Peptides against a protein of PDB entry 5JNO. Designs and how they scored, part 110

Target 1, 112 residues: chain A of PDB entry 5JNO
Amino acid sequence: MVAKFQPPPEYQLTAAELKQIVDQSLSGGDLACRLLVQLFPELFSDVDFSRGCSACGFAAKRKLESLHLQLIRNYVEVYYPSVKDTAVWQAECLPQLNDFFSRFWAQREMED

## One batch from the design tools (peptide; made by RFdiffusion4, then SolubleMPNN)

Design b1_p28_3_s2 (from b1_p28_3, 14 letters changed)
Fold by OpenDDE base, seed 2:
Structure b1_p28_3_s2 (fold): chain B 112 residues (1-112), chain A 28 residues (1-28)
Amino acid sequence: as target 1 above (112 residues)
Amino acid sequence: MRLRFSDPEELMQALQEFVDAYSREQAA
């Protein structure tokens, strides 16, 4: 029996919240990037905003981990069921996420 | 575009602008 993936309460989006993000998205890959920004802003910060979290104790990391990607994929699937196919996910969404994330940090490195 | 902020709200605003710009670029 495979356990159904459930996000922590902090990353649970309502239908309305997700719809709002979708309305701004032009594709599944774009939606994925927007979800990344909305769900995990800490991944884009030099400051660990979760440090003060007495409940979780998780440190923010500057990398896209499997759990981040899985959570994003689950939301994307709601409006783009085709990403249930791993090949589609790897072709349409994953490259955009990686490119978006890398471009952000590349630009950050250029800032004084 | 400035991307370094210590305030979560300012960071989110910058990220929103960044993703919007990225989105437009990919669509072009």
Scores: peptide ipSAE 0.662, ipTM 0.932, DockQ to the pose 0.888
Fold by OpenDDE base, seed 5:
Structure b1_p28_3_s2 (fold): chain B 112 residues (1-112), chain A 28 residues (1-28)
Amino acid sequence: as target 1 above (112 residues)
Amino acid sequence: MRLRFSDPEELMQALQEFVDAYSREQAA
């Protein structure tokens, strides 16, 4: 058995905060991408925004790590319970997350 | 769309625009 995932305080969303993001979302995959942006803006920067937080344990990297994905999935499950099924998560959310993240950096690298 | 910003607030705004555009594309 795996213990229930508990996000660091910096990434703990209230029901109202999550609802606001959900209201902007068109699908589970879309919600996942929006959560990625809202929760981990440091992943989109050359600056380590997590440096000031010694407690969160997250480092600014150009890579989606398991902890990022798990946290996003936990929130997506609230409104899209079907993603509790790993096959659904891998079909509906992961491809969009990876594609979104890759597109961002591809475009960023083209900037002069 | 410019994505490089020194101000975290500006970055977040750009990211919001980026995800909005991406969302519209995926929904089409």
Scores: peptide ipSAE 0.659, ipTM 0.931, DockQ to the pose 0.889
Fold by OpenDDE base, seed 3:
Structure b1_p28_3_s2 (fold): chain B 112 residues (1-112), chain A 28 residues (1-28)
Amino acid sequence: as target 1 above (112 residues)
Amino acid sequence: MRLRFSDPEELMQALQEFVDAYSREQAA
């Protein structure tokens, strides 16, 4: 038997919620960025608006960590199964996630 | 650092606009 990853309750999306995000997305990489915004808005704030994960004790940092990426990838795989291939994930999704995240903070730095 | 947004709703609205703009740029 293969165990299926189960996200913490704070980051659990229903099929309907996920579909709404997918319907707004133009690609797997775009979907990844939209999921990043929806699941982890606290990563884009100077103040922690989220409780974090009480179950796992995860504390949000101003960086993309493995747990964030794993959760996003699992949801992306539902509609873009090709990202199960690590090479595809690294070529299509990770660059956009990193670029999106860095652009946000670069803009904030310019406004500071 | 500046605290631009004081509540999650305002932040989410700004993020939605940001990701929409980013999406359009990547698709062009």
Scores: peptide ipSAE 0.650, ipTM 0.908, DockQ to the pose 0.557
Fold by OpenDDE base, seed 1:
Structure b1_p28_3_s2 (fold): chain B 112 residues (1-112), chain A 28 residues (1-28)
Amino acid sequence: as target 1 above (112 residues)
Amino acid sequence: MRLRFSDPEELMQALQEFVDAYSREQAA
């Protein structure tokens, strides 16, 4: 048996917090993007906002890493159980996450 | 929208607006 994944304390959402995000979401993919913004704002900045924190275990990078995706997926599946199927996750959520993230940085680059 | 911020609160506000706009676009 494999141990259940446990998010770091900084990324632990209460049921109420998660529901609030869900209430704003229009789909599983949309929820994934909103979770990305709420959980990992440091990925959208040149400044490492986690500089004083050693608990998260990773530094801010301009890419979505496996840990980020796993955390998001864990929350999305609470309200969209279908994403437990990897094919559904890869079809509905991953493309939107990547597109959203890419669009942000594309716009940022245009401001330079 | 300017996306360069040194204040985390301002960044989060901009990100919220960005994701809202993205959501509306995807829903259309």
Scores: peptide ipSAE 0.646, ipTM 0.914, DockQ to the pose 0.903

Design b1_p28_3_s3 (from b1_p28_3, 14 letters changed)
Fold by OpenDDE base, seed 5:
Structure b1_p28_3_s3 (fold): chain B 112 residues (1-112), chain A 28 residues (1-28)
Amino acid sequence: as target 1 above (112 residues)
Amino acid sequence: MKLRFEDPEELMKALEEFVEQYSLEQAA
């Protein structure tokens, strides 16, 4: 049996924090995008954390990894239980997430 | 150039603009 997913401490939301984001959301897909922005603002920056921090060596990446998506999905399913079905997640949330992320960087690259 | 938001509101603005546009596309 696989252990229940637990987010890293820096990405743990309280019930109240999650509720605030949900209250601003129009749909499961919208909620997913809001969670992406709130949880992982570093994915929207060119800042190389390894340069600013000699200890951590973390660098911002322009890629949505499985851990990011799994964490977002886990929070979304609290209020949209249907996304526990992978087909629903892939139809209702994942396309909007990918579209938002790709359009964001497409716009920024045009401005550079 | 390096991208860094002055404040989180700029990123939220980009999100809201996307949500509006996305909604229009889904409705069409």
Scores: peptide ipSAE 0.570, ipTM 0.873, DockQ to the pose 0.295
Fold by OpenDDE base, seed 1:
Structure b1_p28_3_s3 (fold): chain B 112 residues (1-112), chain A 28 residues (1-28)
Amino acid sequence: as target 1 above (112 residues)
Amino acid sequence: MKLRFEDPEELMKALEEFVEQYSLEQAA
């Protein structure tokens, strides 16, 4: 059996913090995007945090890695348990996450 | 390269705009 995913302490949200984000969210996909911004603001900057985050295993910047997605999904599941189904996660959350992240960087490239 | 957003708060504003647009796109 695979051990339950345990997020690093710096990415552990309290019930109150998560509730605030949920209250602002219109859907599971929206919640996922809000969690992305709140948990991983470094993914939206040019700063390399790889060395500073060696303990968390993050190696790539400007990319949504499996650990990012898994952590976000874990929180989304609290209020949208249907995303435990991979098909639902891939249909309702991942497309919006990817679109948001891709559009962000695409817009930045056009501004250069 | 200077980022368009100065902090996560400004980034959240961009997210809100995206969410609104995304919702409209999915409804169309």
Scores: peptide ipSAE 0.570, ipTM 0.875, DockQ to the pose 0.324
Fold by OpenDDE base, seed 4:
Parts: structure tokens; C-alpha cells; sequence
Structure b1_p28_3_s3 (fold): chain B 112 residues (1-112), chain A 28 residues (1-28)
């Protein structure tokens, strides 16, 4: 039996912090994107991770990795329990996350 | 090239614009 994913302390949100983000969110997909911005701002720059984790393997700069997505999903499901279903996660949250992230970097590539 | 966004708040502004556009696209 695989142990539950435990992110490093720098990626932990308090209940109050999470609630603030939820209060600003219009949907599960929106919440997921807001969590992406709040938890992993380093994914939106070419600068090396200032708070990397050798144990969890966060290393990719322009890619949403499984560990990023899993952590975000864990927070989203607190208020949107339906995303515990992978099909719901892939239909409601993941497309919006990918669209936001890809459009961001597409724009940056054009400006470079 | 300078970084367009320096902190999460600036990124959130970009997100707000994205969310608005995304909702319109999904409604179409």
C-alpha cells in the first residue's frame, strides 16, 4: 500500500489560506489555477527553483508534473470532492490548468 | 527579456484575465 503524498512544508497551506483562495474561485478549475500560482510561482519563470525539494523531485520549469498536479488536486478536493473521481478531475480541472499554463508560456515565448 | 510577472499577485492578475476569457470560450 502506497503512502499518501506528503508535500514539503513550503507547499503546505493552512485552512485559512486555502479558504481565501476558494472564496476567490469561481469553479474547481479556477481554484486549481489559483493554487498553481500560489504554490508554484517558480514554474512561471526561468529562474531556478528557490525552494526545491530533492526528495520529491520538483525540477521541471516549464512542465506541470504529476507531483504538482497531485498536490493541487488534494487541495481542490477539499471543497470539490467530486474531483476524487479521476474522470471529473480530467474534465473539470486539468484542461483549464493546462490551458492557463500553456498560454502563459506561449505568450512569453512570443515576447522573448 | 524581463520577467513579466515577479510575484504571485501579478500572476493572479494574468489568471483573472485568463479566467474571463476561458469562461467565454467554454460558453461558445
Amino acid sequence: as target 1 above (112 residues)
Amino acid sequence: MKLRFEDPEELMKALEEFVEQYSLEQAA
Scores: peptide ipSAE 0.567, ipTM 0.875, DockQ to the pose 0.317
Fold by OpenDDE base, seed 2:
Structure b1_p28_3_s3 (fold): chain B 112 residues (1-112), chain A 28 residues (1-28)
Amino acid sequence: as target 1 above (112 residues)
Amino acid sequence: MKLRFEDPEELMKALEEFVEQYSLEQAA
């Protein structure tokens, strides 16, 4: 049996909250991007974990991890059941997510 | 100088601009 993915409490969205985001979305890919911003705003902040820690030296990773994508996909599936098909998810949502994230940081790098 | 992005309003603005641009690209 495959266990249902249970998001951590800090990433829980009510039906009303999700509907509000959906109402603003033009597509499944757009919804995915909006969920990315809503759930993981920290991925868009230039956080340096090495600040104040000379022994650590680790920097925040600018990457969409599998866990982020899994959580987003679970919410997208509520209104776009077709993304349960991996091929649809990879064709409709992932390209837009990656493009949004990449363009965001590319612009930020030009401002540095 | 590195700019920290901590304003949710600006993030939403960036998202909306991207969505508009992306839609135009997909329509072309």
Scores: peptide ipSAE 0.571, ipTM 0.874, DockQ to the pose 0.344

Design b1_p28_3_s4 (from b1_p28_3, 12 letters changed)
Fold by OpenDDE base, seed 5:
Structure b1_p28_3_s4 (fold): chain B 112 residues (1-112), chain A 28 residues (1-28)
Amino acid sequence: as target 1 above (112 residues)
Amino acid sequence: MRLRFSDPEELMEALQEFVDAYSREVAS
């Protein structure tokens, strides 16, 4: 048995913080995108905001890695338990996350 | 030119606006 994933302290949301994000969300996929923005703003900048934490493993720029996705999924599951099913996660959340992230950078690149 | 933010608060504000706009588009 593998221990439950524990987010690094920098990405640990309180119940109140998570509830606030949920209240702004229209769906599980929307919640996932909002969590992406709140938890990993460094992925949307040329500056690595996670440089101060060499141990967290979230230093990659402009790329959604498995650890990012796992952390987001763990929070989404709190209010949308159906995403515990990988098929549901891949149908409802992953497409929106990838589309949202790609659209952001596509827009930024067009501004250059 | 791509906008760069010197203040993390400014970046978060821009991201919040972006996700809000995206959310409305997907929901429509």
Scores: peptide ipSAE 0.639, ipTM 0.907, DockQ to the pose 0.664
Fold by OpenDDE base, seed 4:
Parts: sequence; structure tokens; C-alpha cells
Structure b1_p28_3_s4 (fold): chain B 112 residues (1-112), chain A 28 residues (1-28)
Amino acid sequence: as target 1 above (112 residues)
Amino acid sequence: MRLRFSDPEELMEALQEFVDAYSREVAS
């Protein structure tokens, strides 16, 4: 049996919230980047905003892990079902996610 | 553009601007 993926409670988006992000998005890849920003802002900061969370004790790292990508992909699939195909996901979304994330940190490092 | 913030809300605002700019660039 294969259970349906369920996002952790802290990463659950309502239909309205997701729709709002989609309305700002120009493509599946763009949607993925916007979801990255909305769901995991801690990946873009030196500050661990979750340190004070007694419930989760989450410590973010400056990398896109499998769980992050899976969560994003599951939401992208809602409006872009084609990304259910791994080849499409790897061609249209992953490159933008990685590029977006790397550009952010590259620019941030250049500020020093 | 300043990318370092200790305030989560300020960071989110900056990130929104960043992703918007990125989106426009990719779409062009």
C-alpha cells in the first residue's frame, strides 16, 4: 500500500492560500519558487526562526532537502499535474528552484 | 538590495521582491 503524502501541519496551505500564490505565478517553475519562499523562509536566513518553537525543534539548513522539494512538488501538482512526471519536474521546476536558491545566496554573499 | 534581515516579516518582504524580480527575468 502507498499512502498519500500529507504535509506536516506547519506546511499545510489552504486552497485559498495556494490559489493566491498560483495567481502570482507565471509557470510551474515560478510557482515552485514562490512556494519555496512562502513555505521555507528559514532557508533564506542566518537566523533560525524556529529556535523558539518548543513543539517542533526544527533546525533549518541552507540547502534544499528532499522533504522540501517533495512538499513543493505536491502543491505544484495541484495546478500543474504534468509535474507528476518526474522528467517534467526535473526539467521545469528543479532547475528554477536550484537556480533561484543559489542566486539568492550568491547575491547575499556578494554583499560582504 | 539588502538581503540580510533578522525580522521574519522584513525577510519575507524582501524575498517576495526577490522572487518577483527573478520571475520577470526568467519569463523574459
Scores: peptide ipSAE 0.642, ipTM 0.917, DockQ to the pose 0.933
Fold by OpenDDE base, seed 2:
Structure b1_p28_3_s4 (fold): chain B 112 residues (1-112), chain A 28 residues (1-28)
Amino acid sequence: as target 1 above (112 residues)
Amino acid sequence: MRLRFSDPEELMEALQEFVDAYSREVAS
């Protein structure tokens, strides 16, 4: 058997923390984007700030990987159980995540 | 909106503003 997905300690949100994010969210897709920002800010930088230094830290990849998406989905489903259905996840959350992420980097490119 | 920061706290503030703006746009 395979154990259910569990986030690493650094990505473990308390119920209160999650509730705070939910209170700011307008939909499951919006919640997903807010979780992306809160959990993985390093994806929005050229440097992984989780190492505590912009100069000595590792470069962050500019893509949403399956583990990122899976973790976000697990939190979203707490308040939006319908996203347990892959079709719903792909229709309501995944497009917004991708669009949000793409728009960020598109705007970053304009700053150059 | 400036999105380039070398400080994690400033980045998070900018990201929060960005997601708020995006949220409003999608909802409209």
Scores: peptide ipSAE 0.651, ipTM 0.929, DockQ to the pose 0.922
Fold by OpenDDE base, seed 3:
Structure b1_p28_3_s4 (fold): chain B 112 residues (1-112), chain A 28 residues (1-28)
Amino acid sequence: as target 1 above (112 residues)
Amino acid sequence: MRLRFSDPEELMEALQEFVDAYSREVAS
């Protein structure tokens, strides 16, 4: 038997909630970006909107950490099982996540 | 678009628009 990943309560999505996000998504990479926005809006804020998850600890500003990526990947693989393959995850999802995140902050800097 | 917000709800609305625009760009 293999242990199943269990997200902390603050980041737990129901099947219905996840499906709503999936229905808006065009690909696994797109789904990953949408999950990033929905699960971790505090990463896009100048103020700390952290939900205070003791299991997650403190998130660094303007940084996608391993825990964020792992949580997103676990949800993505529900509808895109191919991302269980690390090569697929690194080719299809990680580049879009990083690009999306960097573009957001690049645009924020231009607003100054 | 404006991306600076101190209100979580306003931020989420802006983020939704941002990701939608990004999604269309990547898909094209």
Scores: peptide ipSAE 0.651, ipTM 0.928, DockQ to the pose 0.937

Design b1_p28_4_s1 (from b1_p28_4, 13 letters changed)
Fold by OpenDDE base, seed 1:
Structure b1_p28_4_s1 (fold): chain B 112 residues (1-112), chain A 28 residues (1-28)
Amino acid sequence: as target 1 above (112 residues)
Amino acid sequence: SAAALQARLQAALAEQEAQLLAQRAAAA
């Protein structure tokens, strides 16, 4: 049996915090992107370091990992229960997340 | 800076919102 996902304390949103983000969102996919920005701003930094390793100084790879996606999905499900269906999550939210993330870095690349 | 990053992120979210609204307008 797979254990139920529990977010780390630093990524635990209150109901009020989540509601504030929802009020700014136009869709489940939009909500997912706003959660990405709110929860993981480090993924958008020019210089990223590995979490938990201040001594190694190695840069973290810019990618949306399964842990990021699972956490975002858990919050999206609160207001969009349909994303509990994996097919809906993959059709409505994942493309928005990936497109948002890739567009951000593509735009930054053009400015260099 | 952190402020500059947040400004860029908010601009990116605004772009997404504009795209979503444009899609809805085209489908209506």
Scores: peptide ipSAE 0.625, ipTM 0.920, DockQ to the pose 0.918
Fold by OpenDDE base, seed 5:
Structure b1_p28_4_s1 (fold): chain B 112 residues (1-112), chain A 28 residues (1-28)
Amino acid sequence: as target 1 above (112 residues)
Amino acid sequence: SAAALQARLQAALAEQEAQLLAQRAAAA
């Protein structure tokens, strides 16, 4: 059987915290991007960053890794159950996450 | 600084909001 995903304690949001982010969101994809910003600000830092869960050994890099995406998806599913369907997740959320992340760094590069 | 980064991120999210709303308006 497949084990239920459990986020590392440093990325555990309460229902109230999640609702606050949801209330700011226009869509599931927008929610995903807001969660990205809230949970992983280190991915947007100019400085090389290495921080992770001591239990799982995960370390953050300047890229969207599968564990980041899985964690975000788990929260998005709470209010947008349709993203449990992988096709919906790939059509509605992943492109927005990738575009948001890429656009951020592209703009930063232009300013330098 | 951390504060500067947060400001940039909030601006980026606002930009996305504007784009999403514009896209919806164009498709309506």
Scores: peptide ipSAE 0.622, ipTM 0.920, DockQ to the pose 0.878
Fold by OpenDDE base, seed 2:
Structure b1_p28_4_s1 (fold): chain B 112 residues (1-112), chain A 28 residues (1-28)
Amino acid sequence: as target 1 above (112 residues)
Amino acid sequence: SAAALQARLQAALAEQEAQLLAQRAAAA
């Protein structure tokens, strides 16, 4: 039998914490972005490439990986069960996540 | 700093909220 997906301990949210984020959200896509910010603030940190390992995967730190997306989707499904359908996830949540993430870095680039 | 980053992220979320509300208003 397939085991239910469980978040790693460092990315667990209590019911109260999740509810608080949901209360601030206008949609499933908006909730997804709020979860992205809450769970993975490190993806938005401007770490200088020169201070890190040039071969350690610095470029990967600015990407939404499958694990990030799966974790977010898992929480979104609690209040928006329709995102269990991949077509709904791709129409309602993924575009919001990608746009939010890309817009954040585009704005930062213009300020440099 | 971490605090500055969080403030920036909250501002970004607020911008998204404004966009979503504007889209709904335009569609109504």
Scores: peptide ipSAE 0.625, ipTM 0.920, DockQ to the pose 0.856
Fold by OpenDDE base, seed 4:
Structure b1_p28_4_s1 (fold): chain B 112 residues (1-112), chain A 28 residues (1-28)
Amino acid sequence: as target 1 above (112 residues)
Amino acid sequence: SAAALQARLQAALAEQEAQLLAQRAAAA
C-alpha cells in the first residue's frame, strides 16, 4: 500500500485554481504543460538556485525531476483519470512535457 | 524580469495550442 502523495503547501492548488487551468487546456498533455508553467516557473529561469545543499550552494539543473512530474500527474489525473495508467501517462503527457520544456530552451539557445 | 519570463511562457503555450489545433485539423 502506497501512501497518498501530498504536495507541499507551495504547490497545493485549490479546486478553483485547477479548474481555471483545465478550462484553458486542450488535452491532458496540454494541461500537463500548463501545470508545469504554473507550478514551476523557476525551471524556465536563467537564474540558478541552490538545491539541497546550504553549504556548497549547489545549483539545481534545468530538468524535469520526478517530484515535478509526480505533482503534475497528480493534478492531471483529476480530470484525465486515464493517466493513472503509466502507459497512458508516458504516451500522452510525458512527451508533451518533454517537448515543451526542450523546445523552450532550444529556442532560447538559438536567440543567444 | 519575471514579467518577461511570463510573457515568454504564455507565448510558448500559445504556440503549443496552435500546434495541437493544427494536428487535429490535419487528422480530421
Scores: peptide ipSAE 0.624, ipTM 0.920, DockQ to the pose 0.843

Design b1_p28_4_s2 (from b1_p28_4, 15 letters changed)
Fold by OpenDDE base, seed 5:
Order: sequence, then structure tokens, then C-alpha cells
Structure b1_p28_4_s2 (fold): chain B 112 residues (1-112), chain A 28 residues (1-28)
Amino acid sequence: as target 1 above (112 residues)
Amino acid sequence: SEAELEARLQAALAEHEAQLRAAAEAAA
């Protein structure tokens, strides 16, 4: 058997913290975007990652990597179990995450 | 600054929410 995914301590949310984010979310995809902002604010800055994780291997400054997405999906599944289906995750959450992230940087580029 | 970044992120989330609502209305 494969061990259940466990997020690194620096990216762990309590039930109360997660519930607070859920209460602000309109959908699973929206929840995913809010989790992205909450968990990985360093992806939206011009500086290097503020949090080092040798186990996670985060390297790309402005890219949503597989481990970022895996962590987000793990939390989304708590309140939206349907995203356990990869097709649902790819249809409902991934497009919103990618669009949100891309639009953020596109807007920043226009201001520069 | 971190405060400015947070403000930008919250604005971006608000924009995303507005788009979700608009999409829902258009699909109805």
C-alpha cells in the first residue's frame, strides 16, 4: 500500500483554519485558489521562497508545481470529495488555479 | 511590501469571485 499523503508542517492547516477558508469560498475551484494564496504567498512575489523545504524540493519561483497542486487538492478533497476523481479536479479546479495565477502575473506585467 | 502583496492577492481573489458569479449567470 502507498502511504497517505501528509503535508509538510509548514503547510499544514488546522481544521479551524481550513474551515475559515472554506466559508469564504464559492466552489471547490475557488477554494483551491484561496488555498494557493494562503499556503504559497511566495509564488506571488519577486523574491525567492521564504520557506525552504528540502523534502518538497520547491524551485520554480513563478510556477505551480506538482507538489503545490497536490497539497491544495488534499485540502479541497476534505470539503469537495468529488475532486478525488482526476477528471473533476482537472475540470473544476486546475483551470481556475492556472487562470488565477496567470492573470495575477499578467496584471503585474502591465503595471511594470 | 507584504502588505501590498496581500492587498493585491485579496483583490485578485475578489476578481476571481466576480468572474465565477458572472459565469454562473451566463450559464443559467
Scores: peptide ipSAE 0.638, ipTM 0.924, DockQ to the pose 0.921
Fold by OpenDDE base, seed 1:
Structure b1_p28_4_s2 (fold): chain B 112 residues (1-112), chain A 28 residues (1-28)
Amino acid sequence: as target 1 above (112 residues)
Amino acid sequence: SEAELEARLQAALAEHEAQLRAAAEAAA
């Protein structure tokens, strides 16, 4: 048997922490965006984490990857079970996540 | 700084929320 997805220790939220975020959220999509900010603030940073290490091959990326999205979706499902349906996830949450992320960087670009 | 980034992110979330509220009111 295959175990269900388990978030890495650094991305585990307690029930109280999750509830606090939910209490600030207006919808499943809004909750998803708040989780994105809470769990992965590094995706919004200009810091170059590969600086000084040319041999390690690490390259910083500014994109939402499958693991980010899967983790967020798992938490959203706790309070919005309908997102277990992929069609609902793609219609209600993914567009808001992508728009939020893209808008953030677009605004930063205009300020530079 | 890290504090500035956090402030910017919170502002972005507030803007997102405002847009959602406006859309809901327009649809009601």
Scores: peptide ipSAE 0.642, ipTM 0.924, DockQ to the pose 0.916
Fold by OpenDDE base, seed 4:
Structure b1_p28_4_s2 (fold): chain B 112 residues (1-112), chain A 28 residues (1-28)
Amino acid sequence: as target 1 above (112 residues)
Amino acid sequence: SEAELEARLQAALAEHEAQLRAAAEAAA
């Protein structure tokens, strides 16, 4: 068995913080997108320094990585337990996350 | 700026919300 994923301290939400986001959400997919924005605003910045070395100035790629998605899914499961089913996660949340992220950068590219 | 990024992100979320509402209305 794989050990339960524990989020880094900077990405740990209290029950109250999570509830506030849930109260603003219309669905599990919407909650996922709001969590993406709240937890990882750096993914939407023009320049993102690598976690391991901010001094070197290396910019990370603009993509949703497995750890980002896993963390978001863990929080979504609290209020939408159906996403524990991978098929539900892939049908209801993952497409919305990808569309939201892609649309954001597509619009930015049109403006720059 | 950071403030501008936040404003842009909130606008993006609002757009996403509007899409969800429109989809729900179309399905009704």
Scores: peptide ipSAE 0.643, ipTM 0.925, DockQ to the pose 0.892
Fold by OpenDDE base, seed 2:
Structure b1_p28_4_s2 (fold): chain B 112 residues (1-112), chain A 28 residues (1-28)
Amino acid sequence: as target 1 above (112 residues)
Amino acid sequence: SEAELEARLQAALAEHEAQLRAAAEAAA
């Protein structure tokens, strides 16, 4: 048996906090994007961790990883249970998340 | 800065929202 997934403390939202985000959202996909911004602002930072730690050689990755997506999906499911269906998640939420993320960085590249 | 990043993110969300509304209007 697999235990119910619980978000790490740093990504835990209260019911009130989640509701506040939902109230601003137009759809499940929009909610997903707002959760992305709220939960993982570090993914939008231009900070290069390799410069902070030359010894470890770690470079910040600007990509949406499985863990990020799973955490977002868990919250979206609370108000949009249809995204429990992977086909719905892939049709309604993932494209919006990817487009939002890609557009953000594309804009930054044009400015620099 | 953190403030600048937040402003960028909010602007991006606003743009996303506008696109969703435009798509909904076009489909109606």
Scores: peptide ipSAE 0.643, ipTM 0.925, DockQ to the pose 0.895

